# Ledger of designs, part 292: peptides against a protein of PDB entry 9GMZ

Target 1, 343 residues: chain A of PDB entry 9GMZ
Amino acid sequence: TGFPLELLTRPATERLAYFENYTVAHPRLKEVYEILMRTIAEPAGASFIFVYGASGVGKTTLRLRVEQKLTELALPKLESDRARVPVVGIEAIAPESRYFNWKEYYTRALITLEEPLIDHKFDYGVRGISRDNFGKINVESKVVAPALRRALENALIHRHPDVFFVDEAQHFGKVASGYKLQDQLDCLKSLANMTGILHCLLGTYELLTFRNLSGQLSRRSVDIHFRRYCADSPEDVQAFKSVLLTFQQHLPLAETPNLVDHWEYFYERTLGCIGTLKDWLKRVLSDALDREATTITLKDLQKRALSVAQCQKMFKEIQEGERQLSETEADVQNLRSALGLGA

## One batch from the design tools (peptide; made by RFdiffusion4, then SolubleMPNN)

Design b2_p27_8_s2 (from b2_p27_8, 10 letters changed)
Fold by OpenDDE base, seed 1:
Structure b2_p27_8_s2 (fold): chain B 343 residues (1-343), chain A 27 residues (1-27)
Amino acid sequence: as target 1 above (343 residues)
Amino acid sequence: DREARLQKLLQEAAERLAKGESLPEFP
C-alpha cells in the first residue's frame, strides 16, 4: 500500500511531514532494533552498549524508535512509579575547544531527565540548580562540573531509566588523544557504575578507537554493528531496491517516480546508507512540492545529490571502519587458534 | 541465530520487491 491518496489535496507542508515521519522497516534496521531491545532488556551485567556504523546508516532513527518503544512498554508501570523515566537520550555536541565540555554534557542530561512533564520535583541538593516558572531546569553559570555530575548521578538513580542514550558519541573521541580520552572513558564508566544505569553510545566507526582504549570497558560492553547495504552482496542489493520501491510508493506525488530503475545511481550517492537516502529524497520532495511538480525526475535528484567528492570521502571513512572490524575478527580467530580453540 | 534472522528478513525484502510490494512501516 502506498501513501494516503488524500494527501494529494493537502498543503505541501502536510505532504512533506508525512514523508518525514515515514520510517521504512528495512531488514538491517529491524535486526539491529531487535538486538538492541533484547540487550536493554537482558544486559547480562553489561554497563555499556556500543552501536556503531557509517554516517547516515540510520542510527538516530534506531535510537528514536527504541526510545518510543521503551516509553510505550513502561507506561503501565509509570502510573505506579511517578518518579521513573523509562529512557533518556541526548546528543553529544562537538566541542568548540580541545576539551570536552562536561559541564554542558551534565546540564543537557539533567534538562532531558527533568522535562516539564515530570510532576515529581526532585531536589538535587546542589545550589544553583532550580526550576523556572515553566518547570524547566535552570543551571546557574557558577555551578561547577563536579556538582553537576553529582546532581546527574542522583537524578539517574532516582529516575532509574532502562537505558541512557548518547548519540553522536564519536565526539567524545575528537577532543582528546591518549590519556585525556582514557580519562573521558573512565568518567563515563564511573557514571554508569555509580548509577547502575546502562549506557548506550551510538556513533560512527570512530567509536571503535574509543571502545578499544579501555580493556575494562570491553569486558562490560556489548557491540552492535549497524551495517550498510553492500553492492557486492546480491541479497543486500535486493533489500536496497526494496527500500527504493517503498520510498517510491510513499512519496506523496501525483505520479509515482521510478526510483528502482535508478538504483545504481542511488547506491553511488548513498553508499547503501538508508538515512542518507531518506534525507536526499526529503530535499528533492521539498523542491518538487515548492514547484507544484507532479513527479520527481533524474534532474531533480541530481540537483540535491551529494557530490562525487563527498561520496569518495564518506566511502574512505566507511572502508577504514569496516577494515578495522575485519582485522578485529581476524585477531579473534588468531587468538583462538593460538589458544588451541578450534576456529 | 542473529545471522539467520537477518537472512530471513533479506529474503522477505526480495520477495516483496518481486511482487512490487513495499516494506512495512516501522511501528
Scores: peptide ipSAE 0.674, ipTM 0.971, DockQ to the pose 0.906
Fold by OpenDDE base, seed 3:
Formats: sequence, C-alpha cells, structure tokens
Structure b2_p27_8_s2 (fold): chain B 343 residues (1-343), chain A 27 residues (1-27)
Amino acid sequence: as target 1 above (343 residues)
Amino acid sequence: DREARLQKLLQEAAERLAKGESLPEFP
C-alpha cells in the first residue's frame, strides 16, 4: 500500500512529516534489528555490543527502533516500577578540543537518564547536581568528572536500563597527544562492569580500532556489522531497487515519481546507504512541496545530491573499513586452521 | 542461521519488486 491519499489535501508540513516518520523495513535493517534485539535479551555475559557500518547506512534509525521496541515491551513493568528506565540512548559529541570531554559525556548521560517523565526522584549523593521545578537535571560547573561518573554509575544501577546506547561512538577515539585509546576503553569497561549495564556502541568503521586494542573486550563484546548494499551483488541490487520502489510509493505527491529507473544514479550518490538515500529524498521532497510540485524530476534530485567528491571520500572510508573486516575474517580462518579446527 | 535469514529477506524483497509491491513499514 502507498501513502494515505488524504495527505494530498493536507499541509506541506504534514506531508513532509509523514515521509520523515516512514521507515522501510529493508532486509539489512530487519536482520541487524533482530540480531541486536536478541543480543540485548540474551547478552550471555557480554558487556558490550559494537554496531559498526558506513556513515548513513541507518545506525541511528536502528537505535531509535530498538529504543521504541524496548520501551513498548517494558511498559507493563514500568507501571509497577516507576524508578526503572527501559533504555537510554545518547550521541557522543565530537570534542571541540583534541580530547574527548568525559565531563560533558557524563553530564549528557545523566540528563538523558533522568528525564522529567520519571516520577521517582533520585538523590545522586553529589553536591551541585539538582533537579529544577520541571524535574530536569542541573549540573553545576564546579562538579568534577569523577563525581559525575559516580553519579552516573548510581543512576544506571538505580534505573537499570536493559541497554545503554552510545551513537557516534567513534568520537571516543579522539584522544590527546600522549594519552592512549586504551585508557578510554578501560574507562568504558569499568563503567559497564560497575553498573552491570550492557553498553551498545554504534559508529563508523573507526570502532574496529576499539575491538583490536583490547583482547579483553573481544571476550565480552558482540560485534554487529551493519553492511551497505553492494552493486556487485545481484541480490543487494534487487533489495536496493525494492527500497526505491517503496520510497516512490510513499512520497506524498500527486504523481508517483519513477525512482527505480534511476537506481544507478541513486546508488552512485548513496553508495548503497539507505539513510543517505532517505535524507536526500527528504530534501528533494521539501523543495517539491515548497513549489507545490506534482512530482519529483531528475533535475530536482541533482540539485540536492551529494557531490561526486563527497561520494569519493565516503567510498574510500567504506573500502578501508570493509578491507579491515575482510582481513579480520581471514585472520580468524587462519587461526582456526592453525588450531586444527579446519577452515 | 543469520545468513539464511538474510538470504530469505533478500529473496522476499526481490519477489516484491517483481510484483511492484513495496517493502513493509518497520513496525
């Protein structure tokens, strides 16, 4: 079924909001979602989940859908346990300085975990952390990072989320000259161990450096590769075209645009990343609605496309990440062969 | 098997495309 036809008589803002909120259950998103949900339900002693893939593959969409589902599943229990939060999700910010700001991270995590919808007031045991009249957490500038960490540990224990999500987690790798990335990983391990809360780090292929630096993380981590669709795979091309067909049927326009016939151009400018595709179509739809256009043309698409130079840069980053994973798979096979387990 | 599930999903997507049917919305 396409979009609700009544949207054609609705304001441009409502038509755009429909498309923004529409999420295609494409094969790779559905599979990664199922793996992630099962891993959260049965972590089997894992303290970390790493979800890595290209920028714009749909990691944020995956996170939001998992957060929604975990919240829905927890609702019956939340009526009786008003202190519990089913899930917490934050985005790691790129530091303005060369150093990851742990104070800012802990502050943002506390603010997100302690949102006003929680009736149960928590005493953090830290001077300079308070709630305003709206229940929002206020952290005074004098509160130091070790005190914020203790407050976060206590809050995570008390709220007991099923998972703590950190999006854009590659930003933990931004370490000062003279500091080791290992120290950042040890800090995260300590937080997970002290709280007993499962951490899910979502990010680019730069997260692979975290896995390689800690042989201890490998024993307590689950890896999930969120792959793009590849043009060298006929099955992936058909799946990518099926996403285009779905989007063309769900663009709230009077005349259905033919996106599928332009699949090669869409692939060239998205590299098989569905998030990049959706964001591109949102921009083009917004422009079309502003002009009261009946459809989207190739010229409209070209106006909002990523440049060839941007795509080339993104493709190099993807190829490097995919290469590192392929080498790791080969290393595992070589190790198994050397152990006499067979290839 | 994870790969078998993915292959099934990819096949279902191809079948829908051939029929002119959209993929389902994410629940």
Scores: peptide ipSAE 0.680, ipTM 0.972, DockQ to the pose 0.890
Fold by OpenDDE base, seed 5:
Structure b2_p27_8_s2 (fold): chain B 343 residues (1-343), chain A 27 residues (1-27)
Amino acid sequence: as target 1 above (343 residues)
Amino acid sequence: DREARLQKLLQEAAERLAKGESLPEFP
């Protein structure tokens, strides 16, 4: 079944919102979702989960769907435990400076933990953290990062989420020196240890640098690789085409566009990343709706496609990440072979 | 087995494509 036909008579904003909110249960997303949900339920002493993959593979979509599911599962318990927050998710911001802003991170995390809808207001014992009349957290500029950290630790302990998500976590790694990167990892490790809260860091292949720097984190971390679809795999190509078929049936247009026949062009400009594909189609749909067009053409697609230069840059970053992972897999196989464990 | 599960999902996607059927919406 395609999109609800009633949407064709609805405003452009509603039609666009439908497509924006529509999430395809494509094979790789479903698999990574199942792994992540299982790992959150049974962390087996892990303090960290690393979810890494190409930019635009769909990591934010994965996070949001897990957050939704954890919230749904917690609803019956939240009636009895009004202090509990089932899940917390934030995005790490690219620092304007070369250094990660911990003060901003702690502030955002606190604001997210302390939604106005939470009846049980906790006093963090920090001067300059207040709530407005709507229960929204306000942090005065005078509050220093160590005080915000203590407030966040107390909030996380009190709210006891099943997981703390940090999206775009590669921004932690944007430090001028490897030493500063280690300090940041130690800071995150300390936060996880002090609170007893499982942390899930989602990001690009730059997260692999975090894994390599801390042998102590590696023992307490679970790694999840969110792979793209590869054109050299027939199965991946069929899956990618099936995603295109799904999107073409769920574009709220009067005439169903033929996206599947252009699969090579879509692959060229997305590198098999479904998030990139969805964002592209969203832009094209928006343009089509603004013109009251009946369908999407190849020209419409071309107008909103990533440039070849952008795709080449993204592809190099992907290849480097995939190479690093393949080397690690080969090392494991070599170790097994050397131990007399069959491959 | 994680790989076996993924292969099954990939196969199901191929079968849907062959029938002209969409993938399911994520729940």
Scores: peptide ipSAE 0.684, ipTM 0.972, DockQ to the pose 0.887
Fold by OpenDDE base, seed 4:
Structure b2_p27_8_s2 (fold): chain B 343 residues (1-343), chain A 27 residues (1-27)
Amino acid sequence: as target 1 above (343 residues)
Amino acid sequence: DREARLQKLLQEAAERLAKGESLPEFP
């Protein structure tokens, strides 16, 4: 089954929006989704979930699909409990300064937590935080970070989300000193402990450095590795080709492009990352729609591909992350063997 | 087993590819 053929008579904006909103249930996304959903449902005393993987693997897509599902599952309860928010998701911003802006983080978290569907007015207990008639929170510039933290703690306790998502969480690690990174971890740990809300940090392999600094988080955290597809695995290659087949059938063009025959080129320029692949195809589709083209050619793909230099940089970052994880797995096995536990 | 579930999903993807069938849309 492909895209709805009626889209061919629709405006370019609707055709593009169809493809943007289309999410392929590819094997690795589906498995990580199931693991994450089960972990959220049964955290078993965990306070943190770490989801790490390559840039462009699809972590943001995973988050959005989990947020959607948790919202859908909560709908029957939200009718009776108007104070409840089922899920909160924010994206961490890369600090422009040497310091992570906690004031901005707390402000964004509060704004996201209090989005408009909640009729229940909450007193934040903090002067300079107000809510308009549309449910939008306004935080005055005079409100200091400790007050915003208390407001967020109170809001999280009152709204009681099943999980608090922080996307691009590797940005917590960009602080130049290991000491400041530990303070950030302790701050997040304290927020999770004080609120009783499960936190899920999604990020690149740089998140591993952040994860490894807190031995105390290890006992209260679940790790989820969102792997890319690897060309050295025949099963992964077939799965990657099946994603290409799916995308070629769901590009709203008059003539179905042959993406599968170019799978090696797609792999070279995406490193097996489906998010990178989808974003590439979105750019190419947009260009094709602007030209009123009937299909996409290899030449059209080449115009919007990542450069070889970009791919080489991304691949080095992936290899380093995969190496660190492989070493950790080996260390666990060595420890088990040394303890006389069977392999 | 998480790995067994993933292997099943990978196998299903290969079977769909062989039939010329798309993967399902994520709900």
Scores: peptide ipSAE 0.677, ipTM 0.971, DockQ to the pose 0.885

Design b2_p27_8_s3 (from b2_p27_8, 8 letters changed)
Fold by OpenDDE base, seed 3:
Structure b2_p27_8_s3 (fold): chain B 343 residues (1-343), chain A 27 residues (1-27)
Amino acid sequence: as target 1 above (343 residues)
Amino acid sequence: SRAERLAALLQEAAERLARGESLPEFP
């Protein structure tokens, strides 16, 4: 089953939107989704979930699908509890300065948590936080970070989401010279503890540096590794090809392109990251639609591919992250063995 | 186990590929 054939008579914008909104339930995404959903439902006293993996593996897609499902599951309860928000998700921003901007983080979290459509008005008890005529939160420049934190704590308690998502969470690791990364982690830990809200931090392998600084967080955290597909695994190669087959059948073009036969080239330029693959295909589809092309060619793919230099850089970052995880797994096994626990 | 579930999903993907069938859309 491919795309709806009626799309071939539709505007290029609708055809592109179809593909953009199409999400393949590929094996690794489905497994990580199921693990994450179960962990959110039964956190077992965890305060944090860490989801880490390569850039472009699909962490944002995972988050959005979990947010959608949690919202769907909460709908019957939201009719009775108008104060509740089922889930909140933000993206941590890379600071322009060398320092993580907590004021901006708290402001964005408050704005996201206090959507205009929430009928139940909340008073933050903080001067300089108000709602505009559209119900959007406005934060005056005079409001300081400690006051915004208190407002966020109160809002999280009042709205009681099942989980608080922070995407691109590796940006918490951007600390000033002389500040400890530990202080950032302790700040997040305190926020989770004070609110009782489960926090899920999604990020690159740089998030491991942040996670490893707090031996106390390890006791209250669940780790989820969102792996890429590896070319050294025959099963992973078949899964990657099945994703290519799915995308080729769901590209709204008059002639189905043969992506599967070019799987090695796709792998070379995506490193087995499905998000990177989808983004590449979106760019190529957009170009094809602009030209009213009936299909996409290898030349069209090459025009929008990441450079070899970009792929080499990304691959080094992946290898370092995978190495750190492998060493950590070995250390855990060694510790268990030393304790007389079976591996 | 988690590993067994992933293995089953990977096998299903391979079987679909062999039949020329797409993976399902994420619900």
Scores: peptide ipSAE 0.657, ipTM 0.969, DockQ to the pose 0.891
Fold by OpenDDE base, seed 5:
Structure b2_p27_8_s3 (fold): chain B 343 residues (1-343), chain A 27 residues (1-27)
Amino acid sequence: as target 1 above (343 residues)
Amino acid sequence: SRAERLAALLQEAAERLARGESLPEFP
């Protein structure tokens, strides 16, 4: 099974779009998806879900697929409840300043929550927040962060999403002092408590530092580790090769490239991160389509590969995150043993 | 268990690879 052969007669833009929209149901993505969907359905008193893993592991893909599924599941109910939004997802932006911009965060969240052509105009009770004739939210520059927060709280209560997603949530942690990080965590905790909306924070292993700062959040949070594929695991290597096989069959090229035979090189330059792999292949496919090439070569791959220096940096960040998690697992085992519970 | 589900998914991936079959598209 491969790409639709009809794509070979289509414009380069359609061929690229096919591959961009194609998502492989690889083992780790499927498992994390199932865990996340179950946790959203049955949060068991949790206010937060933390999804952490390497940069480029596929967290954004996971979020988008969950958002799609929650929307699909809600469609029959949305006909009767036009005020409801099933899911809201935003990406946290790295602040240009050393401080997280809460005003921008609240503004983006409000815009995203109200983007649907929802016929029901909600009055936010905040002067300077309006909808235009197209239903788009306009926030005047004079509106202060506390007013935007109140507007978001009211909107979240009224729209009642099953979950609020924040992607790249490690950007909350990029504050120069631990005190400011705690204040940010308390702000998020307060928003979740005031609205009763489950928050899912997706991020890199830097999110662990944020999670560990609040012993109070640990009681009301679920952790989901989105692991990469590891070369020291034979099962992980076979899964990674199966992803390569899938991508080679779904590259809309006249001649199927042999990616599987180069699996070690792909692993070296992706560290077992499927998002990184897909983004690499997208760049290479784009170049091939621009040249009207029949296939991709190792030389084409090399032109768009991450540098060894980039991979070394990414690998150090991964190793530190994996180490912290392994230490936590060992601490749990030690605690169980000390309590006389079987390990 | 979660570990058993992942193990089964990894095994399925290995079997598909051996047959030259793609993984399914994410629904």
Scores: peptide ipSAE 0.666, ipTM 0.970, DockQ to the pose 0.904
Fold by OpenDDE base, seed 4:
Structure b2_p27_8_s3 (fold): chain B 343 residues (1-343), chain A 27 residues (1-27)
Amino acid sequence: as target 1 above (343 residues)
Amino acid sequence: SRAERLAALLQEAAERLARGESLPEFP
């Protein structure tokens, strides 16, 4: 089924909002969602989940859908336990300096965990953390990072989320030395251990560096690879075309654009990343609605496409990540063979 | 297996494409 035809008589803002809120249940998103939901339900002593994949593959969409589902599943318990938060999700900020800003991280985590809808006031035991009359957390500038950490630990224990999400978690790794990266991981590991809260780090293939640095984290972590669609796989090409068909039918335009016939161009400029595809189509739809256009043309697509140079850069980053994973898989097979366990 | 589940989802997507049907919306 396509978009509701009534949208054609609605304002451009409503048409755009429909498409923005529309999420395609494409094969790879559905599979990674099922794996992640099962892992959260049955972590089997894991303290971390790593979700890695290309930029624009749809990791943020995955997070938001899991957050929604965990909230829905928790609703019956939240009525009785007003202190509980089912899930918390933040985006890691790229450091402005060579050092990750833990003060900012803890502040953002506290603000997100303590949303205004929580009537149950919690004393964080830290001076300079308060709630306003609207229930919003205020953190005074004088509060230091160790105090914010204690406040977050107490809040996580009290609110007891099923999982704590950190999106764009590769930003923890932007510290130039492997030693500093280990320190960041040890801080996160300590937070997870002290609170008993499962942490899920979502990010680019740069997260693989985190996995490789700590043999102790690997024992307490679950890995989820969110793959892109690959043009060398016939099944992946058909799935990618089916996503294009779905978006084609869900663009709230008077004339349905033919996206499927241009699948190679869409693949060239998205590298099989559905998030990149959706963001591109959103920009093009916005432009079309602003012009009161009846459809989207190839020229409209070209105006909002990523440049060839951007695609080449993204592709190199993907190839390096996919290579590292393939080497790791080969190393595991070689280790199993060397141990006499068979393939 | 995980691989079998993904293969089934990919097959379903191909079948929908062949029929001109959209993928489902994510619930």
Scores: peptide ipSAE 0.662, ipTM 0.970, DockQ to the pose 0.890
Fold by OpenDDE base, seed 1:
Structure b2_p27_8_s3 (fold): chain B 343 residues (1-343), chain A 27 residues (1-27)
Amino acid sequence: as target 1 above (343 residues)
Amino acid sequence: SRAERLAALLQEAAERLARGESLPEFP
């Protein structure tokens, strides 16, 4: 087990690309993947899935792997239904203003849904939406948000994706407080209800604010907590070390670095988040390849590590999210006990 | 159960670590 040895004779770009494209099937990723795939297949009347967890835990990796799998599973059906798109995935952008840019959101969603590779042309029924000579969707600046919404609703109904993914979905909440956040959630709820398309929102623990604002969304939502590895769990520590072992064997270097012996330092600077770990190792590998180094040293790791101050800030945000979830679990247990249902 | 599945995956990871074997690549 390890990287293909022929990579040692390949250009630095190919060696880096190998590591970038390598995804470890670590325990928590595999668990959340199976839950998400099952929930998409059998939503049981849910209109929303919320996937939340620490920044850098691997939510984007999870999304991309689910998108790939849903596409693969749909291929035989796409031959008979050329209008169908198996999955749509977008990333929510942090708004520059105090207002969420719905026009931009609808435009990006429509562009992603109507990728040029789709042979079946759809008429959106909206003036100012066209395809260019390259098959890309062009939206004229004069097209207003309500018209773009109708175009997206019609496109989602026509294309029938199994799920609509929104990554970095906490950005919906950053600009809206109170009633404005509720209006945004009601807008998303209306889109899901009118189209019949399951929506999956992935984001940080800031997504927990969405659950508290709409008791009606909670009745039609499934929650998936993508947990980090915790140093207070012996099983989690062993799993984290197994990820380090896997990465050290898959770094395309002449001499295998000993990452496992430094597991505490890796844990300190990643907080048990595998995405943060992979991004760190990618930066260090890039530096090593640029120097034609045979291995990675502790000094090379330290040069690209997150600062202690960054880790402290990230840890505080994680602790607040984990606390809110723990309190919610305790409240449910207390409610069940008070109802006489037992714990 | 979900908890049983996670426990089995964590156990497999620990066993692979003890043997010096990598985790599988995600398919």
Scores: peptide ipSAE 0.644, ipTM 0.967, DockQ to the pose 0.907

